Peptides against a protein of PDB entry 4AID. Designs and how they scored, part 52

Target 1, 242 residues: chain A of PDB entry 4AID
Amino acid sequence: FDIKRKTIEWGGKTLVLETGRIARQADGAVLATMGETVVLATAVFAKSQKPGQDFFPLTVNYQEKTFAAGKIPGGFFKREGRPSEKETLVSRLIDRPIRPLFVKGFKNEVQVVVTVLQHDLENDPDILGMVAASAALCLSGAPFMGPIGAARVGWVDGAYVLNPTLDEMKESKMDLVVAGTADAVMMVESEIQELSEEIVLGGVNFAHQQMQAVIDAIIDLAEHAAKEPFAFEPEDTDAIKA

## One batch from the design tools (peptide; aimed at target 1 M145)

Design b2_p25_8_s3 (made by RFdiffusion4, then SolubleMPNN; from b2_p25_8, 11 letters changed)
Fold by OpenDDE base, seed 4:
Structure b2_p25_8_s3 (fold): chain B 242 residues (1-242), chain A 25 residues (1-25)
Amino acid sequence: as target 1 above (242 residues)
Amino acid sequence: SEKEKKEIEEEREKALKELENPPLL
């Protein structure tokens, strides 16, 4: 198989983005690894709009498989057939920054599935899942104006920490998740303990700076492995309202 | 146990094969 791989050092950890080995029938598929945490993102999209479709039908599903979940904190509450609270939350964290980046007027069905395949107990799959979903969309040929990057920022011992481990997060006064494009922050989610607004805003800027290496890695992967862009012409009615 | 490690790996391999054929739209 023609396997394309991009590897970068990111926050003192090796990030690997791989395509062409698994889920080859998807429009885009990326196996992402950070430490020993492993996720598979798949993107599929309909080649036509459904008759009478009036909204953009994007579905994002983040899933942690039982064999990975046996190592995941709180994995014991996964009843078969319902998403956990974490899966629901992370699905929304992935959805929020990507949804605005689809070309206006595109109303073909899009499904993004992120599956946690391994968890190392150090690297949370949520950030890795956001990165993998972005990469899978960029490879798919869908009219997606990505990539997005993502980063978690902690505040430990009076400094910003990029993608703190689960153990470092116990000492962190900040859990800041940021997603954005090269040019813009698209989403911020934060839990903060007794920190100034200045430190938090500095954390957003730090996250946005640190995610550029991931954005560049997705672009480099896409240049070598992306499908031809889907020929989409927006109906004139939605283009005139810009 | 070694048995549990093998069962987990077999489940992982099965899940990977299921993910090789995602639902298409």
Scores: peptide ipSAE 0.072, ipTM 0.692, DockQ to the pose 0.680
OpenDDE base, seeds 1, 2, 3, 5: peptide ipSAE 0.070, 0.067, 0.066, 0.069; ipTM 0.687, 0.685, 0.692, 0.684

Design b2_p25_8_s4 (made by RFdiffusion4, then SolubleMPNN; from b2_p25_8, 10 letters changed)
Fold by OpenDDE base, seed 1:
Structure b2_p25_8_s4 (fold): chain B 242 residues (1-242), chain A 25 residues (1-25)
Amino acid sequence: as target 1 above (242 residues)
Amino acid sequence: MEREKKEIEEEREKTLKELENPPLL
């Protein structure tokens, strides 16, 4: 197996990005680990546009498997076949920052699947899933202008906390999820309890600074493991407006 | 317990097989 791996220390935790072990038929596939939480992101894209396709057909599916939760006493019997509220929300959370970064005019079908394989009950798989999806897209050869990074920021004991644990989040006055490129913030999602706008804006800036190490780690992995870019030339839509 | 362990392992094996052969577009 030709396995490529990048490892960084991030927020006092080891982040591992790995490709080449599983899901080899995907255009991109990344196994991401933080603590003992493990996710697999796969990216696949059509090599042609469907006739009459008028919108960009991106689908993002985040899923937590029952076996990943094997340490939760009374772990939700997922009634077969419906996404949980969490899975639906996290699928949208991943979709929002990546959708704008596809080359304008690209209308080939794209599917991103993020599967939680293991959960440590400390590190939430959502941020890890965002990072893994970004990395899988960068490896795929799809016309994606990433990477994105992502971070969760808490406010605990009057300080910012990068990617708070599920236990630290109980004491946090802020649940701030940020995604962005090296140059820009692309998405903010926030639940705030009695904090000033100044603290929230400072949290966005803190998140954007802290995600740079993840962006750099995805770039380094892509330099060693990315597929050749898919040859896509946007139809000159300016020629149809004349 | 034993039935739940079996259902969890069947789900795991199914998921791993699906992930080895993701749907192509």
Scores: peptide ipSAE 0.212, ipTM 0.769, DockQ to the pose 0.630
OpenDDE base, seeds 2, 3, 4, 5: peptide ipSAE 0.182, 0.195, 0.197, 0.187; ipTM 0.751, 0.759, 0.757, 0.756

## One batch from the design tools (peptide; aimed at target 1 F144)

Design b2_p26_1 (made by RFdiffusion4)
Pose (drawn by RFdiffusion4):
Structure b2_p26_1 (pose): chain A 242 residues (1-242), chain P 26 residues (1-26)
Amino acid sequence: as target 1 above (242 residues)
Amino acid sequence: SEAEEKVEEKVEEEAEEAVEKMQEEA
C-alpha cells in the first residue's frame, strides 16, 4: 500500500516522500528523494515507559553508506564503522529541533534512524535527512507536535538562495541551516562571512517562509498514511500548583 | 561574529517562548 507526496517541486528541486513500501515494521518510515539523493528515515517508539525513567530518552542516528556514492570504504576493514564528524553533526542537527516538540511529560524510548542510500553529488542529504526524519515522526503516531521543516539558505550575488547545491556553496558567503514548525523557527546553525545582523536575520526568515511547502507536504502525506495517534495525556498538576 | 551570535540568541529565546506556547495550547 504505497503512497507518495511527490509533488512539492521545492526551490526548483523535486522532493518525493514515499511510505508503505520500505520498512513497514517501523512505526514511521519514509523514503525521501530530493533531486537524486535518497535517504530512508525510520521512526520507532516504545509503547511503554521504563520504570523510574525520569527524562525523555530519544536517539537520533544519521548514517551515510558509502555505496550511496559508488565507493568502497578506504578503511582497513572496508566497512563503515564509528560515525564520522559529519554523521554526529547531522545527528545533533536532527535531534535539536525535535527533542522539544514531543509532548511535555512523555518519556518512552524514541529512536529515529536516517540512512543515506544515494548521494547525487549536488543535493546535501543533511537537509533532506531532516525532512525525512520529520515525515517519519509524523507518520509514526508518537506525541510529536506538528511537522518540522528545514532548509539551508545561502547568500550569493547579494540574494538569498534556497537549498543551494554543493557548487553553489563555493560562491556563497553564508551557510545557514534552519529548522522550524509552521509557527516557529526552532534552530539555527551557520557559518557567515561577516554579514550584518539584518541580512542574517533575513535569511533565517527566508528559510522559515521557504520551508512551509515542506511542512505542507508532510501534513499531506500524514493525512493519507499516518498511523493511529498514540494516546498520551499529561498529568494535570495544574490544581496542585495553584 | 557578534552579529551572528546576536541572531542565534534571539532565535533561541523566541524558540523557547514558542515551545512554551505550544505546550500550553496542548

Design b2_p26_1_s1 (made by RFdiffusion4, then SolubleMPNN; from b2_p26_1, 12 letters changed)
Fold by OpenDDE base, seed 3:
Structure b2_p26_1_s1 (fold): chain B 242 residues (1-242), chain A 26 residues (1-26)
Amino acid sequence: as target 1 above (242 residues)
Amino acid sequence: SAALKKVEEKVEREAAEAIARLHEAW
């Protein structure tokens, strides 16, 4: 197996991005680890558009399997095969920043699946899942204008904290999730307790600065492990308005 | 860990089966 791995120190934790060991049948597959939380992201895309496809058919599924290593919080409700509230929310958090980054006019089916393999009870799999999904798409050859980075920012003891632990988040006055490219913020999701707009905007900027190391790590992994870009020429849809 | 390896093996199988179903539908 041609296993490629990128390791960085990120927010005082080791982030590992690995490809080429598991799920090699996917267009892109990344095993991401932060602390002892482990996720697998797979990206798969159709090589043709379905006849009559009028919208971009992107599906993002975040899954915390009941057989994951460790105790996943909220795992008690999963006997019925329906997504939990957490799985639904995180699937949307991953979808939101990646959807706009596909080449305009690309309408081939794309499926991104993020599966939690292990949960350490400290590092939330959502941020790791966003990073892993971004990396898997960048490796896939899909016409995706990523990578995106992602970060959670807390406000603890009057300071910004990058990717606070689940215990630090109980003391945090801010739960700020940011996703973006190297150049732009693409998504902000926030829960804030009595903080100034200045602190929140500073948190977005802090997140965007801190995610650059992750973006660079995904680029470095992609330079060594990405598939050949899928040859996609968008039909000139502007020629139909003349 | 040995536990994580068993989870990886299971998820790899489930992923391979899911990807195969997608490719059959396309």
Scores: peptide ipSAE 0.534, ipTM 0.926, DockQ to the pose 0.019
OpenDDE base, seeds 1, 2, 4, 5: peptide ipSAE 0.147, 0.356, 0.167, 0.381; ipTM 0.724, 0.875, 0.745, 0.887

Design b2_p26_1_s2 (made by RFdiffusion4, then SolubleMPNN; from b2_p26_1, 15 letters changed)
Fold by OpenDDE base, seed 4:
Structure b2_p26_1_s2 (fold): chain B 242 residues (1-242), chain A 26 residues (1-26)
Amino acid sequence: as target 1 above (242 residues)
Amino acid sequence: TAALERVKAKVAAAAAEAVAAAQAAA
């Protein structure tokens, strides 16, 4: 097994990004761990466009499968065939920041799958899933102009908290999820209780600053473990309008 | 494509194996 691993301290927790052990048949595959929460992200893409494909066929699927139910709260009640509300929400949280970062004109089928393998009851697998999906895409050779980072920011006892635990989130006046590149914020989702816009904007900036360590960790992993970039030349569609 | 579906199925199987291993180690 050619296993490559990056480990960083992030928000007082150990983040581990690992590739080469599981799902090696994917274009990219990353096992991400924070605390005892574990996710597997896989990226796969078609090497050709389907005839008559008019749109970019990206599918993101975050899953907390019933086979992981012994390690996931409430996992026993997940019916096969429909995503839960949480799975639907987190799939969108991952999709939104990554979709704009694919090379324009790329219309090959792409699937990102994030599977929760373990949940520690402290660390929500959503942020970890976003990070893992970004890393898996960067390793895949797909024409993805990432990485993205992601962070959750809480407001507890008058301070910003990076990736608060599920228990700390009960005391938080803010649930702020941010995703971005090194240079730009790509997505913000927020639930806020009686906080000023200034505190919220400060939270976005804090998140974007704190995710840089994750972006750098993904880059370092990719330098060692990425596949060769897929040779994609966008059809020069501008040449038909002249 | 049929190739992509084969990869998806293998990824799902590998995920299930990883979960089973994580459950057995706890």
Scores: peptide ipSAE 0.223, ipTM 0.748, DockQ to the pose 0.015
OpenDDE base, seeds 1, 2, 3, 5: peptide ipSAE 0.029, 0.023, 0.243, 0.168; ipTM 0.477, 0.465, 0.792, 0.711; seed 3 fails the geometry check

Design b2_p26_1_s3 (made by RFdiffusion4, then SolubleMPNN; from b2_p26_1, 13 letters changed)
Fold by OpenDDE base, seed 1:
Structure b2_p26_1_s3 (fold): chain B 242 residues (1-242), chain A 26 residues (1-26)
Amino acid sequence: as target 1 above (242 residues)
Amino acid sequence: SAALEAVKRKVEEEAEKAIAELYEKF
């Protein structure tokens, strides 16, 4: 198999992005690892638009599989057939920053699936899932103007912490998730306990700076492993209605 | 919180500008 791998040090942890081994039937597929947390992201897109399609049909599905559930907090109670609250939330965290980065007028069906394969109980698979989804889209040939990076920022003992562990998060006054491109922040989600606007803005800036290494790693992987760009010409008529 | 809403608004305004600038390149 032609396996491509990028490895970086990120927030004192090794991030690995791998393609070419698993899910080769997808347009893009990335196995991402941080610590012992492992996710598989797949991107698939339709090669034609459905007749009368008037909106962009993007579906994002984050899933923590039952075989990983023995290591996932609350995993023992997964009723077959409904996403957990966490799975629903993380699916939205992935959707929000990627949706606006598709080329205007592209209305082909796109499906992004992120599957948690392993959880180490230290590294949350949500941030890793955002990174893996970004990488899978960049490899797919879909008209996606990414990559995005993502980061979690904590506030522990009066300092910013990049991607705090689940144990460090118990002491954190901030759970700030940021996603963005190289040039701009695209999404912020946060749970904050009585912090100033200045500390929160500083956390967003810190996240955006720290995610650049991930963006660069996705670009480097894409240069070596991306499919040819899908030939898409936007019809001029959709440019005028926004 | 008012602080988080102010941050979200700034991010939305910056994201809208960045998207507009990306579309001006095409």
Scores: peptide ipSAE 0.137, ipTM 0.745, DockQ to the pose 0.673
OpenDDE base, seeds 2, 3, 4, 5: peptide ipSAE 0.122, 0.010, 0.105, 0.100; ipTM 0.731, 0.314, 0.721, 0.729

Design b2_p26_1_s4 (made by RFdiffusion4, then SolubleMPNN; from b2_p26_1, 13 letters changed)
Fold by OpenDDE base, seed 3:
Structure b2_p26_1_s4 (fold): chain B 242 residues (1-242), chain A 26 residues (1-26)
Amino acid sequence: as target 1 above (242 residues)
Amino acid sequence: SAALKKVEEKVEEAAKKAIEELYKAF
């Protein structure tokens, strides 16, 4: 198999993005590893629009499967066939920053699936899942104007911490998740304990700076492994307002 | 679509194999 791999040091951890070994039947597929947490992201898109499709049919599904390696927190309570609260929340965290980056007028069905394959109990799969989903879309040939990067920022002992461990997060006064492109912040989600607006804004800037290495890693992977861009011409919907 | 379901099934099979490979590497 033609396996392409990008490895970077990111926040004192090794981030690995791999393609070409697994799920090659998808339009894009990325195996992403941070520490011993491992996710598989797949992107699949329809090559035609359904007749009468009025909206962009993007589905994002983050899944922590019961067959995943390690002890997924809360995994023991999963009833077959319904997403957990965490799976629902993380699916939305991935959806929010990627949805605006599709070319306007593209209404082909798109499915992004992020599957947790291993959990180390230190590195949360959510950030890794966001990065992997971005990479899988960039490899797919879909009209996606990514990549996005993502980062979690903590505030521990009066300093910013990039992608704090689950144990460091217990001591953190901030849980700040940021997603963005090279040029722009696309999403901020935050839980904050008695911090100034200056510290929070500084955290957003810190996140956006730190995610550039991930964006660059996805670009480098895509240059070597992306499929041919899907030929999509948006219908001139502005001509109907005349 | 039926095509997406076939991809989902193959992704799940690929995920299971990937886990088995990971467990052999540790």
Scores: peptide ipSAE 0.124, ipTM 0.730, DockQ to the pose 0.015
OpenDDE base, seeds 1, 2, 4, 5: peptide ipSAE 0.037, 0.034, 0.000, 0.025; ipTM 0.572, 0.625, 0.308, 0.616

Design b2_p26_2 (made by RFdiffusion4)
Pose (drawn by RFdiffusion4):
Structure b2_p26_2 (pose): chain A 242 residues (1-242), chain P 26 residues (1-26)
Amino acid sequence: as target 1 above (242 residues)
Amino acid sequence: SKREEQMEELKEEAEEEVEEAVKEAA
């Protein structure tokens, strides 16, 4: 039972989100393609709380398979091993904006894994990885508040540029990743060539405008394909507090 | 209602953090 939201031509690049063919046993699994870069994002959460668990346990593992680029690993063991700098950075990049959007009071194990299956030498899978992770979360049925969008905004020839490619990045004076909900920007991360607060803030806003088409697309797939929502009521400590 | 209140709080906190990060990056 296969389903896509393949629409979203997004910033001139085709973004496809598919579910129901791959990884059917995960709570949420989405194969996401942008251009010709492909990642599988899976989301599983435990249907129970561990005794005495006192914080919300969430793990995000982003991993790149070197076959995503047609190469065998250079390591003595010719197999991927410990995460690189890029994999741990991208893992925090997904975790940061998601961790606060789970319902306050929820403490079940949640694991989201994103695996890079194909890299097209143009479209960085890191943003795509964020979008696919958000899509799988929505589909899983966990208490995850609305979808997240994300984008990289560059600054080339005096204009904002959405999801610039790796070659476009050589000419950019700004590298800004923004992830947000429909209402709010949830995270920023950047490296900037001494641009003003105004332009930087402009890019953040441009990104939040440009990522709406993605949130829409996730909401659209969730309407067709999401699992039943996991019931979770927080405790009404409201009367005790007053 | 509690979820809406949490979203408002997150939005306010995230807006402050973004303004601080923008000022630092400028």

Design b2_p26_2_s1 (made by RFdiffusion4, then SolubleMPNN; from b2_p26_2, 11 letters changed)
Fold by OpenDDE base, seed 5:
Structure b2_p26_2_s1 (fold): chain B 242 residues (1-242), chain A 26 residues (1-26)
Amino acid sequence: as target 1 above (242 residues)
Amino acid sequence: DKLEKHMKELKEEQEKKVKEKVKELA
């Protein structure tokens, strides 16, 4: 097996991005680990557009499978066959920042699947799922203008905390999730308890700065393991208005 | 068709690998 791995220290935790062990038939596949939380992201795209396709058909599915439910808080009541509220929310959190980064005019089907394989009860799989999905897309050869990074920021004891644990989050006055490229913030989601706008804006900046190490780690992994770029020429959309 | 088939195969592989990992953790 040709296994490529990138490891970084990130917010006092080890982040590992690995490819080549599992789902090798995907266009991109990444096993991501933070602490003892583990996710598998897979990216697959169609090599042709469907006749009459008028929109970009991106689907993102985040899944916390029932086999991990004995180690996932609230996992005891997952009915087979319907996404939980969390799975629906996190699927949207991953979709939002990646959707605008596809090359204009690309209308081939793209599917991203993020599966939680292990949960440590400290590190939420959502941030790790965003990072893994970004990495899987960068490896795939799809016309994706990533990577994105992601970070959660807390406010504990008058300081910013990068990717707070579930226990630290109980004391946090902020739950701020940010996703972005090297150059831009693409998504902000926030729950705030009586904090100034200055602290919140500072949290967005802190998140964007802290995610650069993740972006660099995805780039380094892609340099060693990415597939050849899919040959896609955008149709000259200016020629249809004449 | 081809993408849906491929995604089904990936899903089945993921579900298998996960069931294996859960058995190793039990």
Scores: peptide ipSAE 0.023, ipTM 0.435, DockQ to the pose 0.018
OpenDDE base, seeds 1, 2, 3, 4: peptide ipSAE 0.017, 0.014, 0.008, 0.017; ipTM 0.407, 0.353, 0.393, 0.406

Design b2_p26_2_s2 (made by RFdiffusion4, then SolubleMPNN; from b2_p26_2, 15 letters changed)
Fold by OpenDDE base, seed 5:
Structure b2_p26_2_s2 (fold): chain B 242 residues (1-242), chain A 26 residues (1-26)
Amino acid sequence: as target 1 above (242 residues)
Amino acid sequence: SRLEEHMRELAERNARAVAEKVRALA
């Protein structure tokens, strides 16, 4: 198996992005690890558009499987077959920044699945899942104008903290999730306790700066492991109006 | 470990099912 791996230090933790070991039947597949939290992202896309397809059919599914439930808070009580509130929320967190980055006019079905394989109870799989999904899309050959990076920012003891642990988050006055490209912030979600707008905006900037290392890591992985780009020429929508 | 192998098998099964579903819709 041709296994490609990128390892970086990120926020005082080791981030590992790996491809070629698991889910090779997907268009893109990335095993991402931070601490002992492990996620698998898979990207699969249809090679043709359905007749009459009028919208872009992107589906993002984040899931914390029952086999990881022993290490996932509340995981033992997950009903098989329905997404939890967390799974639904994180699926949207991944969807929001990636959806606008697909080439306009691409209406082939795309499915991104992020599966939590292990949770260390320190590193939340959501950020790792966003990173892994971005990487899997970049490897897939889909007409995706990524990568995106993602970061969580806390505010602990009067300082920004990159990807605070679940325990550090209990002391944090901010839960700020940011996703973006190298050039732009694409998504911000925030829960804030008694912080100034200046601190929050500074947190968004901090997140965007800190995610560049992840973006670069995804690019480096893609240079070595990406599939050939899917030949997609958007129909010139301006030519149909002539 | 046996757990890692099991996780890998489940992940592979899930990825196949997703890939098959997307291909069947094309």
Scores: peptide ipSAE 0.268, ipTM 0.808, DockQ to the pose 0.016
OpenDDE base, seeds 1, 2, 3, 4: peptide ipSAE 0.272, 0.013, 0.032, 0.018; ipTM 0.809, 0.419, 0.357, 0.469; seeds 1, 2, 3, 4 fail the geometry check

Design b2_p26_2_s3 (made by RFdiffusion4, then SolubleMPNN; from b2_p26_2, 10 letters changed)
Fold by OpenDDE base, seed 5:
Structure b2_p26_2_s3 (fold): chain B 242 residues (1-242), chain A 26 residues (1-26)
Amino acid sequence: as target 1 above (242 residues)
Amino acid sequence: DKREKHMKELKEKFEKEVKEKVKELA
């Protein structure tokens, strides 16, 4: 198998992005690891638009499968075929920053699936899932204007902490999730305990700075493993209103 | 050209939305 791998040190943890081993039938597929948390992201896109398609049909599905449930707190009761509240929230966290980055006029169906394969009980798979989804889209050949990076920022003992562990988050006065490109912040979600606007803005800037190493790692992986870009010419929809 | 223009428009839009959202959270 032609396996391509990028490894970086990120916030005192090893981040690994791997492609070419699993899900070869997808347009893009990335196995991402941080600590001992492991996710698989797959990207698939239709090669034609459906007749009468009026909107961009992007679906993002984050899943914590039952085989990982023996290592995930509260995973023992996922017998009902409905997404959990967490799976629904994380699917939206991944969707929000990637949706605007598709080329205007692209209306082919796109499916992103993120599956948690292992959880270490320290590193939350949400940030890793965002990174893996970005990497899978960049490898796919879809008209995606990524990569995005993502980061969680905590505030512990009067300092910013990049991707705090679940135990460090108990002592954190901030849970700040940021996603963005090299050039722009695309999403901010935050829960804050009585912190100044200055500390929160500093946290957004810190997150955007720290995610650049991840963006660069995705670019390096894509240079070695991306498919040929899908030939998409946007129809000039401005010419039909004259 | 069209790609760079779209990225610039997204940057300006999201930089504004982020500044507004951070003010609502403080």
Scores: peptide ipSAE 0.073, ipTM 0.672, DockQ to the pose 0.696
OpenDDE base, seeds 1, 2, 3, 4: peptide ipSAE 0.005, 0.019, 0.008, 0.022; ipTM 0.319, 0.570, 0.356, 0.516

Design b2_p26_2_s4 (made by RFdiffusion4, then SolubleMPNN; from b2_p26_2, 12 letters changed)
Fold by OpenDDE base, seed 2:
Structure b2_p26_2_s4 (fold): chain B 242 residues (1-242), chain A 26 residues (1-26)
Amino acid sequence: as target 1 above (242 residues)
Amino acid sequence: SFLERHMEELKRENEEKLRRKVKELA
């Protein structure tokens, strides 16, 4: 097995991105670990467009498996077949920043699946899932103009906290999720308790700064493990309609 | 490339839109 691994220290926690051990049938597959929270992201894309396809068919599916659900806060015995509210929300959080980064005119089916394998009760798998999905897409050869990074920012005792634990979040006046590229913020989702605009904007900037180490880690992993880029030339006609 | 420029424009537009949204939430 050709296993490639990138390890960084991030917000006082060890982030590990690994490829080559599991899900080899996918175009890209990344096992991501932060603390003892573990997610598997897989990216698969069709090598041709379906006849009459008029939109970009991206599907993102975040899943917390039943074997992990017994260790997930609020993880009730999931009825097989319907996503929970959390799974639906996190699937959208992953979708939102990645969707605009695909090359215009690319209408091949893309499926991203993020599966929570383990939860440590401290590190939320949503941020880790965003990072893992980004990494899996960068490894896949799909025409994806990533990577994205992601970060959660809290406001605890008058300071920004990167990726607060679930216990630190109980004391936080802010739940700020940011996703972006090296150059730009692509998504902000926020729940705020009576904070100034200045603190919130500072939190976005803090998140974007802190995610650079993750972006660099994904790039380094991709340089060593990415598949050859899929040969896709956008038709000039889709470029003119912008 | 044309693609890179277009992606940079989209990124910038999204960033400006996000900054406006953050201002509306604060």
Scores: peptide ipSAE 0.019, ipTM 0.452, DockQ to the pose 0.660
OpenDDE base, seeds 1, 3, 4, 5: peptide ipSAE 0.000, 0.015, 0.014, 0.018; ipTM 0.293, 0.408, 0.389, 0.464; seed 1 fails the geometry check

Design b2_p26_3 (made by RFdiffusion4)
Pose (drawn by RFdiffusion4):
Structure b2_p26_3 (pose): chain A 242 residues (1-242), chain P 26 residues (1-26)
Amino acid sequence: as target 1 above (242 residues)
Amino acid sequence: EEIEEIREKLEEKKEEIEKLVEEHAS
């Protein structure tokens, strides 16, 4: 039972989100393509709370398969091993904006895994990885507040540029990743060539505008394909506090 | 704290930032 939101031509690039064919046993699994870069994002959460668990345990693993680029690993063991700098960075990039959007009071194990299956030498899977992770979370039925969008905004020839490719990045004076909900920017990360607070803040806003088409697209797929929501009421400590 | 500061600044300069984005939108 296969389902896509393949629409969203997004910033001139085709973004497809598919579910129900791959990884049916995960709570949420989305194969996401943008251009010809492909990632599978899966989301599973435990249906129970561990005794005495006192914080919200969430793990995000982002991993690149070298066959995503037609190469065998150079390591002595010719197999992927410990995560690289890029994999741990991208893992925190997904975790940061998601961790706060789970319902306050929820402490079940949650694991989201994003695996890079194909890389098209143009579209960085890192942003795509964020979008696919957000899509799988919405579909899983966990207490995850609305979808997250994300984008990279560059600054080329005096204009904002959405999701610039790797070659476009050579000419950019800004590298800004923003992830947000429909209402709010949730995270920023950037490297900037001494641009003003105004332009930087402009790129953050531009990104938040440009990522709405993605949140819409996730909401659209969730409308057709999400699992039943997991019931979770927080404790009404409201009267005790007053 | 960084995000709160960014949001506060965007609220303070909302019309200026919107105009800047319009002028420099690709």

